# Ledger of designs, part 10: peptides against a protein of PDB entry 7Q4I

Target 1, 281 residues: chain A of PDB entry 7Q4I
Amino acid sequence: HENSTIAERLYSEVRVLCWIMTNPSNHQKKARHVKRTWGKRCNKLIFMSSAKDDELDAVALPVGEGRNNLWGKTKEAYKYIYEHHINDADWFLKADDDTYTIVENMRYMLYPYSPETPVYFGCKFKPYVKQGYMSGGAGYVLSREAVRRFVVEALPNPKLCKSDNSGAEDVEIGKCLQNVNVLAGDSRDSNGRGRFFPFVPEHHLIPSHTDKKFWYWQYIFYKTDEGLDCCSDNAISFHYVSPNQMYVLDYLIYHLRPYGIINTPDALPNKLAVGELMPEI

## One batch from the design tools (peptide; aimed at target 1 F199)

Design b1_p10_7 (made by RFdiffusion4)
Pose (drawn by RFdiffusion4):
Structure b1_p10_7 (pose): chain A 281 residues (1-281), chain P 10 residues (1-10)
Amino acid sequence: as target 1 above (281 residues)
Amino acid sequence: PAPPRPPPPP
């Protein structure tokens, strides 16, 4: 058994809308499994695709397929969410169909922040954007104010926001958001451990690639060696998670427990004023 | 343009 009263209270206090980037080839292979595992724990779940689907209730964006249209799908998805769901949630998560999210830990991190604060969170990378951009695979989450500025201020101005549908979806949204004064938040825990991860847990717990010009060690905004210390007890996301591994992570995280070891929750921080972030790590 | 960013090999 479990007492989930605290998480249920945060469910109503910190509404998270999750949108999943997918395509018709992945509807049954991947997107279904996201819906059956962590997707149902969001306040609202939306599958953004180029075609409709009964099982997912997928939204068909007016955007072609291919890696060259991922940026177009991101722009259309946030335009659609602004048009139809801006008051349906406080926070707006973008995730791939191979992202796994512990939604309860996302509500824990977001609790103190005003949805009117212009901010977004994720795994922070250094290149191409001065304040950093968030890994598209690890998932990134925007405040309601961040979504308003993106749709209302950045998309209509081609100088601030790339108008073509090509490019790295995460880098482009990082540029549009920096250009409309949306802050790149710090998602690490108070001990400095990461919460958002672009790889599976093994790759962060046991880093095989050893600072040998591998892109990850160059891209990471906050320097870390990772290893067994890499990850927060309240980590939020992993990526390159197979459809089968979605169910395994669900089992190991939510079901399997060592008898007699009770997780005691850290106290929630006090709410922050509009425009304020937590003290830096 | 950002190069592809794959996971590390096994």

Design b1_p10_7_s1 (made by RFdiffusion4, then SolubleMPNN; from b1_p10_7, 3 letters changed)
Fold by OpenDDE base, seed 4:
Structure b1_p10_7_s1 (fold): chain B 281 residues (1-281), chain A 10 residues (1-10)
Amino acid sequence: as target 1 above (281 residues)
Amino acid sequence: DMPPFPPPPP
């Protein structure tokens, strides 16, 4: 028997809307598997596409398909969320249709923060944006206030936010958010271990999987190492997760148990005031 | 697979 009382509390107190970046060709191939795995643990799950799919719960955004339209799709997705769903959640996660997310761990990280704090979290990268930006593939989560500032203050102003639909979506939203004083939060745990990962677990857990010259080590905002110490025990996301791997991860995380090992959750931290962040480590 | 190159610059 499993005791989910704290997880149920956090499900109610830390409401998360997850929007999934997808396209019509991936509705059945990828997005459906998100819906059948980790996406079911979101308070609200929406698939942002160019075509409507009532079975998937996909929205047709007024955007074209292709990698060059990801920024356009991100802007329209958040506009759609603000118009229709801004009160349905406290936090708004962007993920890809090949991102896997442990939503309970995200709620745990977010618990201290006010949704009225202009903050967002993810895998922080250092280039292009002074405060950093969050990796698009690892997924990133905006507070309700961050969404409001993005949609109401940033998007309408070409000086604050790129009007064109071209560019790296994660960099562009990072620029926009910085320009409206949305803070790039620290997602690391109390031991300084990351929670949002732009690759599969294997790539982070296996030492020397990549050369030290690999771009990731130049992009990561906080210094991190490979191996078991790379990743928080409360890790939130991984990217490039195949549909099959999503089911494997669901099984390993939520079903497979070593007999006789009982994990007890740490105590919840104190809630922060509006505008307050946890100290950076 | 891990991208062999960084995301394209904006």
Scores: peptide ipSAE 0.059, ipTM 0.815, DockQ to the pose 0.136
OpenDDE base, seeds 1, 2, 3, 5: peptide ipSAE 0.056, 0.057, 0.056, 0.052; ipTM 0.808, 0.809, 0.807, 0.798

Design b1_p10_7_s2 (made by RFdiffusion4, then SolubleMPNN; from b1_p10_7 with P1E A2M)
Fold by OpenDDE base, seed 3:
Structure b1_p10_7_s2 (fold): chain B 281 residues (1-281), chain A 10 residues (1-10)
Amino acid sequence: as target 1 above (281 residues)
Amino acid sequence: EMPPRPPPPP
């Protein structure tokens, strides 16, 4: 018998709406596998597409398809969430249809923060945005206040937020959020280990997968190492996860247990006041 | 398998 009492408490106290970036060609190929694995652990799961799919729970946003429309889709997704779902959750995760997320670990990271704090978390990158921005592939999570500021204050103002649909989605939202004083949080654990990852576990866990010239090392905001010490014991996300790998990860994380080893969770931290952040490491 | 691509520069 598993004791899920703390996880159930966090499910109730740290409500997460997950929206998945997808397209009609990926509904059956990718998105349904998110729904069948980690997406079922969100308080609400919505697939943002250009076509409606009632089997998937996909929303048809008024956007075109293709990589050049990802920013347009992100803007429309958050507008849709704000209009229909802003009270359904406290935190709003963007993920791709090939992102895998351990939602319990995300709730643990978010627990001390007020959803009324204008903050967002993810894999922080340093280029283009002074405070940094969160990698689109690793997924990023906005507080309710961050969504409000993005939709109500940033999007209507072309000086604060890019009005066209072109550009890198993650950079553009990062610029918009900075311009409305939404803070780019530190998602690292107490040991300084990352929680949101823009690649599969294998690429982070195995040293020398990439040379020092690999773009990732120039983009990462915080110092990070390769190998077993790369990643938090409470890691939240990985990107480029195939549908088959989602089921493998679901099995390894939630079903496979070494006999005789019992994990005791750490105590929950104290809750922060509105506007307070955890100290940077 | 999409190779990890850097985000396009803005």
Scores: peptide ipSAE 0.044, ipTM 0.774, DockQ to the pose 0.150
OpenDDE base, seeds 1, 2, 4, 5: peptide ipSAE 0.046, 0.044, 0.039, 0.041; ipTM 0.780, 0.770, 0.754, 0.766; seeds 1, 2 fail the geometry check

Design b1_p10_7_s3 (made by RFdiffusion4, then SolubleMPNN; from b1_p10_7 with P1E A2R)
Fold by OpenDDE base, seed 1:
Structure b1_p10_7_s3 (fold): chain B 281 residues (1-281), chain A 10 residues (1-10)
Amino acid sequence: as target 1 above (281 residues)
Amino acid sequence: ERPPRPPPPP
């Protein structure tokens, strides 16, 4: 018998809208597998595309295809969310169609924060943006107030937010959010372990998998180690997850159990006031 | 395997 009482409580109290960055060529190949795995654990799931797909629940955004339009898609996606869905959730996750997310672990991280706090979380990178920005591939989550500030205050002002659709979407949203005083939160756990990952678990878990000259080590905002201590026991996301690996992860996380091991969850922290953040470690 | 995303240009 499984006891999901705390997870059910968090599902109601920490409502998450997940939007998935995709394109028409990936609806069947990738996006459908998100819908059939981790995406079903979001309070609301929307696929942001250039074409409508009623089977997928895909929205046709007024944007072109290709990597050069990712920033355009991100802007239009958040405009669409603000217009149609701003009250449907407390938190708004962007993920790619090859990102895997443990939504329960994200709700646990977000629980103490007010959705009226202008904050967002993800895998924080240090270049280009003074407070840092969140990796696009690892996925990033905005509070309701962060979405409001982005759409209402940042997007209409070319001095605060890039008006064209070119550039790295994660850097550009990071600049816009900083310019409207949305804080780049710390997503690390109480042990200083990361929760959002821009690569597959294997690349983080295996020591010396990458050269020390690999760009990631120069980009990561917080010091991180390889191996078993790389990742929180409550890790939230991984990127470059194939459709087949999504089903493997879904099985390993939600179905496979080591007999005789009972995990007792930590107590929920106290809720923070509006504008308050957890202390930096 | 899909290679890791390159860093954004400056």
Scores: peptide ipSAE 0.052, ipTM 0.784, DockQ to the pose 0.131
OpenDDE base, seeds 2, 3, 4, 5: peptide ipSAE 0.044, 0.045, 0.034, 0.041; ipTM 0.774, 0.775, 0.740, 0.765; seed 3 fails the geometry check

Design b1_p10_7_s4 (made by RFdiffusion4, then SolubleMPNN; from b1_p10_7, 4 letters changed)
Fold by OpenDDE base, seed 1:
Structure b1_p10_7_s4 (fold): chain B 281 residues (1-281), chain A 10 residues (1-10)
Amino acid sequence: as target 1 above (281 residues)
Amino acid sequence: ERPAFPPPPP
């Protein structure tokens, strides 16, 4: 007895291509579980790897494997998307093969924005990049215009974008995007609660899980609290989610219901003009 | 699950 009318509307109006960062050793161990859970709710789902896998729908990018090649893989992934898929979606999500995403909540966040606005969203970190950058593990989403600027304007220019494949991929793309005036958006809800999370729900929801010296508190761009106020009711992503936990989350979010409780969604906000952002909190 | 760690410096 579910009414999914608004979710179906957003599925059509806020088209999302999800690309998953993976490698051949994780195709069966991790990536296939993304495909069987939250990835099925993307408008298009592509796995970016170093080896082709037709069962998974994995693309073999011309890159090596290892942490030192993640930046190279990110560059090639977006080049591939721009060449083959730029018109297949309005928004382009990067996620890891251990990231879980509630795609409907992402569509809700993105709804007011034009895909022609040069903007991207995620868990914003403050070091190294003046406007901030988005955490790689939490996943980040680029507008179509952001992808265009990244691939066409930034990547070909070594002064704007790092030409080698070394470095932290999330920092490097953050630098490149800043250099072509792609804005690092605010993904927080109207209550100032975060939506993209670089850890599992448990680590964010439980107070005093980490001390104040933990790196996350130094990196987070916006001031945040622990506990129930840490996280939006419309949270989008969590990282370090095991394959088994993906199925648990799918069950809890989409199947398990507390009897007698009905959630009525808030009204959709007004659409913004091209180049317009929601006010910062 | 792998342990959470900060991104490497540039």
Scores: peptide ipSAE 0.055, ipTM 0.803, DockQ to the pose 0.147
OpenDDE base, seeds 2, 3, 4, 5: peptide ipSAE 0.044, 0.046, 0.049, 0.046; ipTM 0.770, 0.768, 0.776, 0.766

Design b1_p10_8 (made by RFdiffusion4)
Pose (drawn by RFdiffusion4):
Structure b1_p10_8 (pose): chain A 281 residues (1-281), chain P 10 residues (1-10)
Amino acid sequence: as target 1 above (281 residues)
Amino acid sequence: SWDWYEYEAH
C-alpha cells in the first residue's frame, strides 16, 4: 500500500500539461507505452503528430514528417496549446516518445515557482545560447508565462525566432525564449545532483565515455563527473528509454520497495514572488 | 552509435 495524499494535493496545486512529440510510425511502437505508463500521471496529456489516431487522440499538426520538421512541430504544438489549453495548466512539458518522466518529482521541483514567472527547466547545455538551452530528449517544461511570450512575442518576430521549420528543436526554442526574457531555470536538487537526464540511468551512474572530447562533457552547463553520485532521489526524467523499459521503470520506481525503509518527504519550500527563482546551488 | 544522435542533430 502507499499514502499518496501529498502527491494528490500537488496534483491540483501544480497542474502539468504534457505534450509528446511523435509520428505515425511511432503511434503503436512508442507513443502508446508513454500513455500507458507516465503519461496518465500528467494533469493533461497530448500527443502531437502529423496524423490523427483514435487510441492516442493525437493532434495532427500542419507539418510534414522528418527530422527537418521537428522545430515546426514544436512551434505548432505550443501555438495549439496557447490557442486551446493556456488556462488548462500551470506548466507545459515537451517530451519525446522515448522520454520517461517521474511527474510527481516535476511537481515537487515546480511547487515554489510562480507560473507567471517567465522560466523553463530541463537538462542545461552551454552551446548556441548564452543562458543555455534544455535537452529536447530529457524534456523541458515552460511556465504559462513562458508559453505566452513564446507564442505572442517570439513566433511573430523572425529576428527573435527562426521562421523555417528546420534545425535542432531544443536549440531554436532556447534562442526564442532567451530573446523574450524567459529565464533558463536550474533544475538540479539542493545537493547539486541532476534531475533531467538525456540518457538512460546506467549511462549517468556508470559514465563509460571518459571526458574524451565526447559531446556531453562539452555541452553540459554545470560541470559534473557524474557516476553513482549523478542523480537526485527526486530525479524527473530519463531518455532513450525503450517502450519495454517504460514499464520496468514504472515497476521499480512506483511498486518495488525495500520493506521498512520509508521515504520521508523533504518539506516544500515557501512560494516565490513573480520573477523570482530559488537560491542558486 | 546511439549516444551521438543528439550531437549529430545539433

Design b1_p10_8_s1 (made by RFdiffusion4, then SolubleMPNN; from b1_p10_8, 8 letters changed)
Fold by OpenDDE base, seed 4:
Structure b1_p10_8_s1 (fold): chain B 281 residues (1-281), chain A 10 residues (1-10)
Amino acid sequence: as target 1 above (281 residues)
Amino acid sequence: SKEDRLAERL
């Protein structure tokens, strides 16, 4: 017995287009497993590649392959979305082909926000960008207005957005978005727990998994702890999730149940006005 | 980011 009424409501009211960063060598190895797991819970799912794949629904972007072309792919992906799909959703998630996303939890976080608010969410990092930027691996979600500003205002202006395809894609989009007044939102829950994670659950949940000198602790915008208090009960994403782990997570989250434990969802927050953000925690 | 990938390999 499952009651999905609220999830179904949010599916309709908080429409999410998920685009997956991939390449032709990963279509079968990784991307198809996204499609078979969490990607099916997006309102629209598109794989952004350098080659078309009709089985996957992959788009061939006019970009080269390689690690140095991720920024180029991100720019072309959002251009493609703006041209073909800007009205197909309210929110536009970038994820990697090894990111796992609980889309229902993302809809819950996004529910109060207007898609006309120039905002984006993810795992916020503090270096390089004054307001912060969102970790590429954890995935990040732009409002429709954020996509519009990125594509129409930022990308055409070399003073606002890097024209070269080199650089860290997450940093570069973060700079571009800041330059067009797209706000780097706070994705933490009401308890100050993170929702977007740049690593697998194990790395966040196990205390002392990393040295205190680990770069992550210097990069995080908001102070966070390891252990069970690391992560929201409504966590949205994890990175470096293997194809097999995607199926495990899908089973654990959507199928495995402790008998006799019933979870009741919290009440939905009030909707915010256009341009309004939730108070920072 | 490049940093995320470097950290996993280290």
Scores: peptide ipSAE 0.039, ipTM 0.765, DockQ to the pose 0.263
OpenDDE base, seeds 1, 2, 3, 5: peptide ipSAE 0.035, 0.035, 0.037, 0.031; ipTM 0.752, 0.756, 0.761, 0.729

Design b1_p10_8_s2 (made by RFdiffusion4, then SolubleMPNN; from b1_p10_8, 7 letters changed)
Fold by OpenDDE base, seed 4:
Structure b1_p10_8_s2 (fold): chain B 281 residues (1-281), chain A 10 residues (1-10)
Amino acid sequence: as target 1 above (281 residues)
Amino acid sequence: SKEFEEEERL
C-alpha cells in the first residue's frame, strides 16, 4: 500500500497550474504524452498553442509558430493565465512538451513560500540577467504575484519588458521579471543539489558526459557537478525527454519499487513570510 | 539559451 497523505496535502496547499509550450504539429506527437503522464498531477493543465484542440485542452494564442515566436507565445500565455486562471492556482509552471516534471517535488520546494512573494524558480543561468534567469527547457515556476507583476507591471512597459516577440524567451522573461523585482529563487535542495535540469537525467548523472568547455558549465548560476551528486533526490524536472521516456520515467518514479525499501519523507520546513526567501547555499 | 540547448539535442 502507498501512503500519499502528505502528497495529497501538498496538492491542496500548493496548487500548481502547468502550462505547456507546444504547437499544432506536436499536439499528438508530444503534448498528448505530457497529458497522459506527469501533466495529470498538476492541479490544472493547459497547453499553449496557436491552434485550439479540445481533446488536448489546447488554447489558441494569437501568435505565430517557430522558435522566433516563443517569447511572443510566453507573453500571451501568461496574459491568458492572468485573465482566466490567476485564481485557479498559487504557482504557475511553464514547461515544454518534452519536459518531464515531478510535480510533488515541486510542491515540496514551493511549500514554504507564499504565492504572494514575487519569486520564480527553475534552473538558474547567470548570463544576460544580473540576478540570473531560469532555463526555458528545464521549466520555470512563477508565484501568483510574479505572474501579476509580469502581466500588469512589466508587459505594458516597453522600458521594463521587450515589446517585440523576438529573442530567447527565457532570457526575455528573466529581464522582465528582474525589472519588476521578481526574485530569481534558489531551487537547490539543502545539500546544494539542483532540482530543475535542462537535459535528460543521463546527461547530468554520467560523469564527463560533456566537455568542460560545454556552454552549460559557463551558464549555470550555481556550481554543479556531474554524477550522483548532480541531482537532488527530490529533483523536479528534466528536458529533452522523449514521449517514450515520459512513460518510462512515469513507471520508474511512480510504479517500480525496490522490495523492502521504504522512504520516509523529510519534515516540511516552516512557512516563510510574504517576501521572505530561504537562505541561498 | 534555448537555441544552444536545442542544438545539442540534434
Scores: peptide ipSAE 0.037, ipTM 0.763, DockQ to the pose 0.255
OpenDDE base, seeds 1, 2, 3, 5: peptide ipSAE 0.037, 0.036, 0.037, 0.035; ipTM 0.766, 0.763, 0.763, 0.756; seed 3 fails the geometry check

Design b1_p10_8_s3 (made by RFdiffusion4, then SolubleMPNN; from b1_p10_8, 9 letters changed)
Fold by OpenDDE base, seed 3:
Structure b1_p10_8_s3 (fold): chain B 281 residues (1-281), chain A 10 residues (1-10)
Amino acid sequence: as target 1 above (281 residues)
Amino acid sequence: DIEDEEALRR
């Protein structure tokens, strides 16, 4: 027997639409497993593809497939969301079909923020964009106002947003969002630990003998450590999670319990005014 | 490796 009262409250008060970046070749191999695991905890779940799939609830966007078309797909996905679903949620998460997300932890992070605040969250990287941009693989979440600004103000203006479909999708959306004054938020917890991760838990938790010249250490916006202190107790996402690992994570996070240990949630923070952010750590 | 794939995406 579990008590989910606070999680149910946040499900109602912090509504999240999750859209999953996928393609027809991954509908059965990857996307279906998102739907059967963490995706079921979103208020709305949509798979953005180039082909319709009624079993998956996949939308056929007017884009080609391949890495060079990810930016085009992201633009069309948010246009689709704005046209059909902008009032169905308060927050709009992009994730890959191999991203795993603990949606309850994301709702907890987002709770104090107004969805009318132009802000987005994720794993912040420092190159290319002055305020930073959010890693595509770790997933990133836009407020409703951020989506509005992106679709209505940025996309129609080639000076603000790249008109072609080429380029790194996460960098390009980061540039567009900066140009319309959508703030790149700090997703770290009160202890300065990250919540969105561009790799699997193992890669973050286990100190790697990786060279300090590894690109990730040059890209990360906030200083981070490896090991047990790498990750928030309320971590939100991991990337490169295999379909089988999604089921394992679902079991470990939501079902497996150490007998005699009861977690007490922290009190919810005060809500912020529109346009207000939490202090940076 | 997974790390290289993320780098190549950019």
Scores: peptide ipSAE 0.049, ipTM 0.771, DockQ to the pose 0.805
OpenDDE base, seeds 1, 2, 4, 5: peptide ipSAE 0.042, 0.047, 0.041, 0.038; ipTM 0.767, 0.775, 0.768, 0.758; seeds 4, 5 fail the geometry check

Design b1_p10_8_s4 (made by RFdiffusion4, then SolubleMPNN; from b1_p10_8, 8 letters changed)
Fold by OpenDDE base, seed 5:
Structure b1_p10_8_s4 (fold): chain B 281 residues (1-281), chain A 10 residues (1-10)
Amino acid sequence: as target 1 above (281 residues)
Amino acid sequence: SIEDREALRL
């Protein structure tokens, strides 16, 4: 028997809309597997595409396909969310169709924050944006106020937000959010360990998996190590997760148990006021 | 994502 009482409380108090970046060619190959695994733990799950798919719950955005259209698709996705779903959740997660997310761990991180605080979280990178920006593949989560500011204040103003559809979508949204005073939060745990990851667990857990000259080490905003200290016990996301690996992770995280080991969750922190952030670690 | 773009530069 499992006791999920705290997780059920957080499901109700920290409502998350997850939107998945996908395309028509990936509806069956990738997106369907998100829906069948971690996506079922979101309060609302929407697939942002260029074609409608009622079985998937995919929306046809007025955009072209391909990597050069990801910024255009991101803008239209958030416009769609603001118009139809801004009150359906408190927090709005972007993920790719090969991102895996432990939604309960995200709710735990978000619990103290007000959704009216203009903040967003993810794997923070330091280049191009002064406060940093969040990795697109690791996924990033905006507060309701951050979505409002992005759609209402940033997008209509070419001086604040790029009007064309070209560019790296994660960098471009990071610039727009900074220009409307949405804060790039710290997603690390109390031990300084990361929660959002732009690669699979193996790439972070195994020391010397990548050369120290690898671009990632120059991009990370906070210093991190490889090995067991790479990753929070409450890690939130991993990227480049294959459809088969999503089912493996679902089994390992939610079903496989070491007999005789009981994990007692830490107490929830106090809630913050509107505009207040947790101290950086 | 930026990681996809940087992976293309590597």
Scores: peptide ipSAE 0.290, ipTM 0.859, DockQ to the pose 0.275
OpenDDE base, seeds 1, 2, 3, 4: peptide ipSAE 0.215, 0.216, 0.223, 0.220; ipTM 0.830, 0.832, 0.829, 0.835

## One batch from the design tools (peptide; aimed at target 1 Y219)

Design b1_p11_1 (made by RFdiffusion4)
Pose (drawn by RFdiffusion4):
Structure b1_p11_1 (pose): chain A 281 residues (1-281), chain P 11 residues (1-11)
Amino acid sequence: as target 1 above (281 residues)
Amino acid sequence: DQAMEDESIRP
């Protein structure tokens, strides 16, 4: 058994809308498994695709397929969410169909922040954007105010926001958001451990590539060696998670427990004023 | 895109 009263209270206090980038080839192979595992724990779940689907209730964006249209799908998805869902949630998560999210830990991290604060969170990378950009695969989450500025202020101005549908979706939204004074938040825990991860847990717990010009060690905004210390007890996301591994992570995280070891929750921080972030780590 | 290429690589 489990007492989930605290998480249920945060469910209503911190509404998270999750949108999943997918395509017709992945509807049954990947997107389905996201819906059956962590997707149902969101306040609202939306599959953004180029075609409709009964099982997912997928939204068909007016955007072609291919890696060259991922940026177009991001712009159209946030425009659609602003048009139809801006008051349906406080926070707006973009995730791939191979992202795994512990939604309860996301509500824990977001609790103190005002949805009116212009901010977004994720795994922070250094290149291409001065304040950093968030890994698309680890998932990134925008405040309601961040979604308003993106759709209302950035998309209509081609100088602030790339108008073509090509490019790295995460880098481009990183640029549009920096250009409309949306802050790149710090998602690490109070001990400095990461919460958002672009790889599976093994790759962070046991880093095989050893600072040998591998892109990850160059891109990471906050320097860390990772290893067994890499990851928060309240980590939020992992990526390159197979459809089968979605169910395994669900089992090991939510079901399997050592008898007699009771997780005691850390106290929730006090709410922050509009424009304020937590003290830096 | 260079960022896409780089980030597609896994350990």

Design b1_p11_1_s1 (made by RFdiffusion4, then SolubleMPNN; from b1_p11_1, 8 letters changed)
Fold by OpenDDE base, seed 5:
Structure b1_p11_1_s1 (fold): chain B 281 residues (1-281), chain A 11 residues (1-11)
Amino acid sequence: as target 1 above (281 residues)
Amino acid sequence: DKFTEESAKLP
């Protein structure tokens, strides 16, 4: 027996469209496992590819494949979303086909924010963009207004947004969004713990798993630690999750329970006005 | 390294 009343409320009030970055070679190998696990908890799920797949719900974008075309694919994906789906959701998540997302935790984080606030969230990195940018691998979520500004104001202007398809996808969208005054939000919980992660849980939870010279420690915008305090109890995403591990995570998060322990959810915060952000820690 | 994002490979 489970009580999902609050989760059901948030499913209705905080509508999320998830678009998954994939390619035709990964439709069966990776993308379908997203669809069969965490992707089913999105209000809308779309796979952005170069080939159509009706079984997967994959869209063929007019782009080439390869890592050097990821920025081009991101631009076309958001153009497609704006044209066909801008009113189908309040928030628009980009994830990779090896990203795992706890959508309920994302809805909880997003609940106080207006979708008309120009803001986006993810794992914030500090280089290249003054306000920071969100890690591509951890996934990032744009408000409806952020998508509008990106597609309508930024993309058509080469001075605001890179016109060619080359470059690091996450950096380039970060530059574009900053140039149209979309704010890079703080996704940390009330204890200052992160919610979006560019690696698997093991890499964050185990102290000294990586050398301190590892690039990640130089890129993170907010100071973070390893160990149990690395991650929010309401963490949202992890990256480099294998297809098999997605099913394991689904079991662990949604089915496995310690008998006799009942979690009482915190009260929902008050909603913010349009343009208002939660105070940073 | 497969755990290095594209942005971490930039100059």
Scores: peptide ipSAE 0.419, ipTM 0.936, DockQ to the pose 0.157
OpenDDE base, seeds 1, 2, 3, 4: peptide ipSAE 0.418, 0.414, 0.410, 0.404; ipTM 0.935, 0.934, 0.934, 0.933

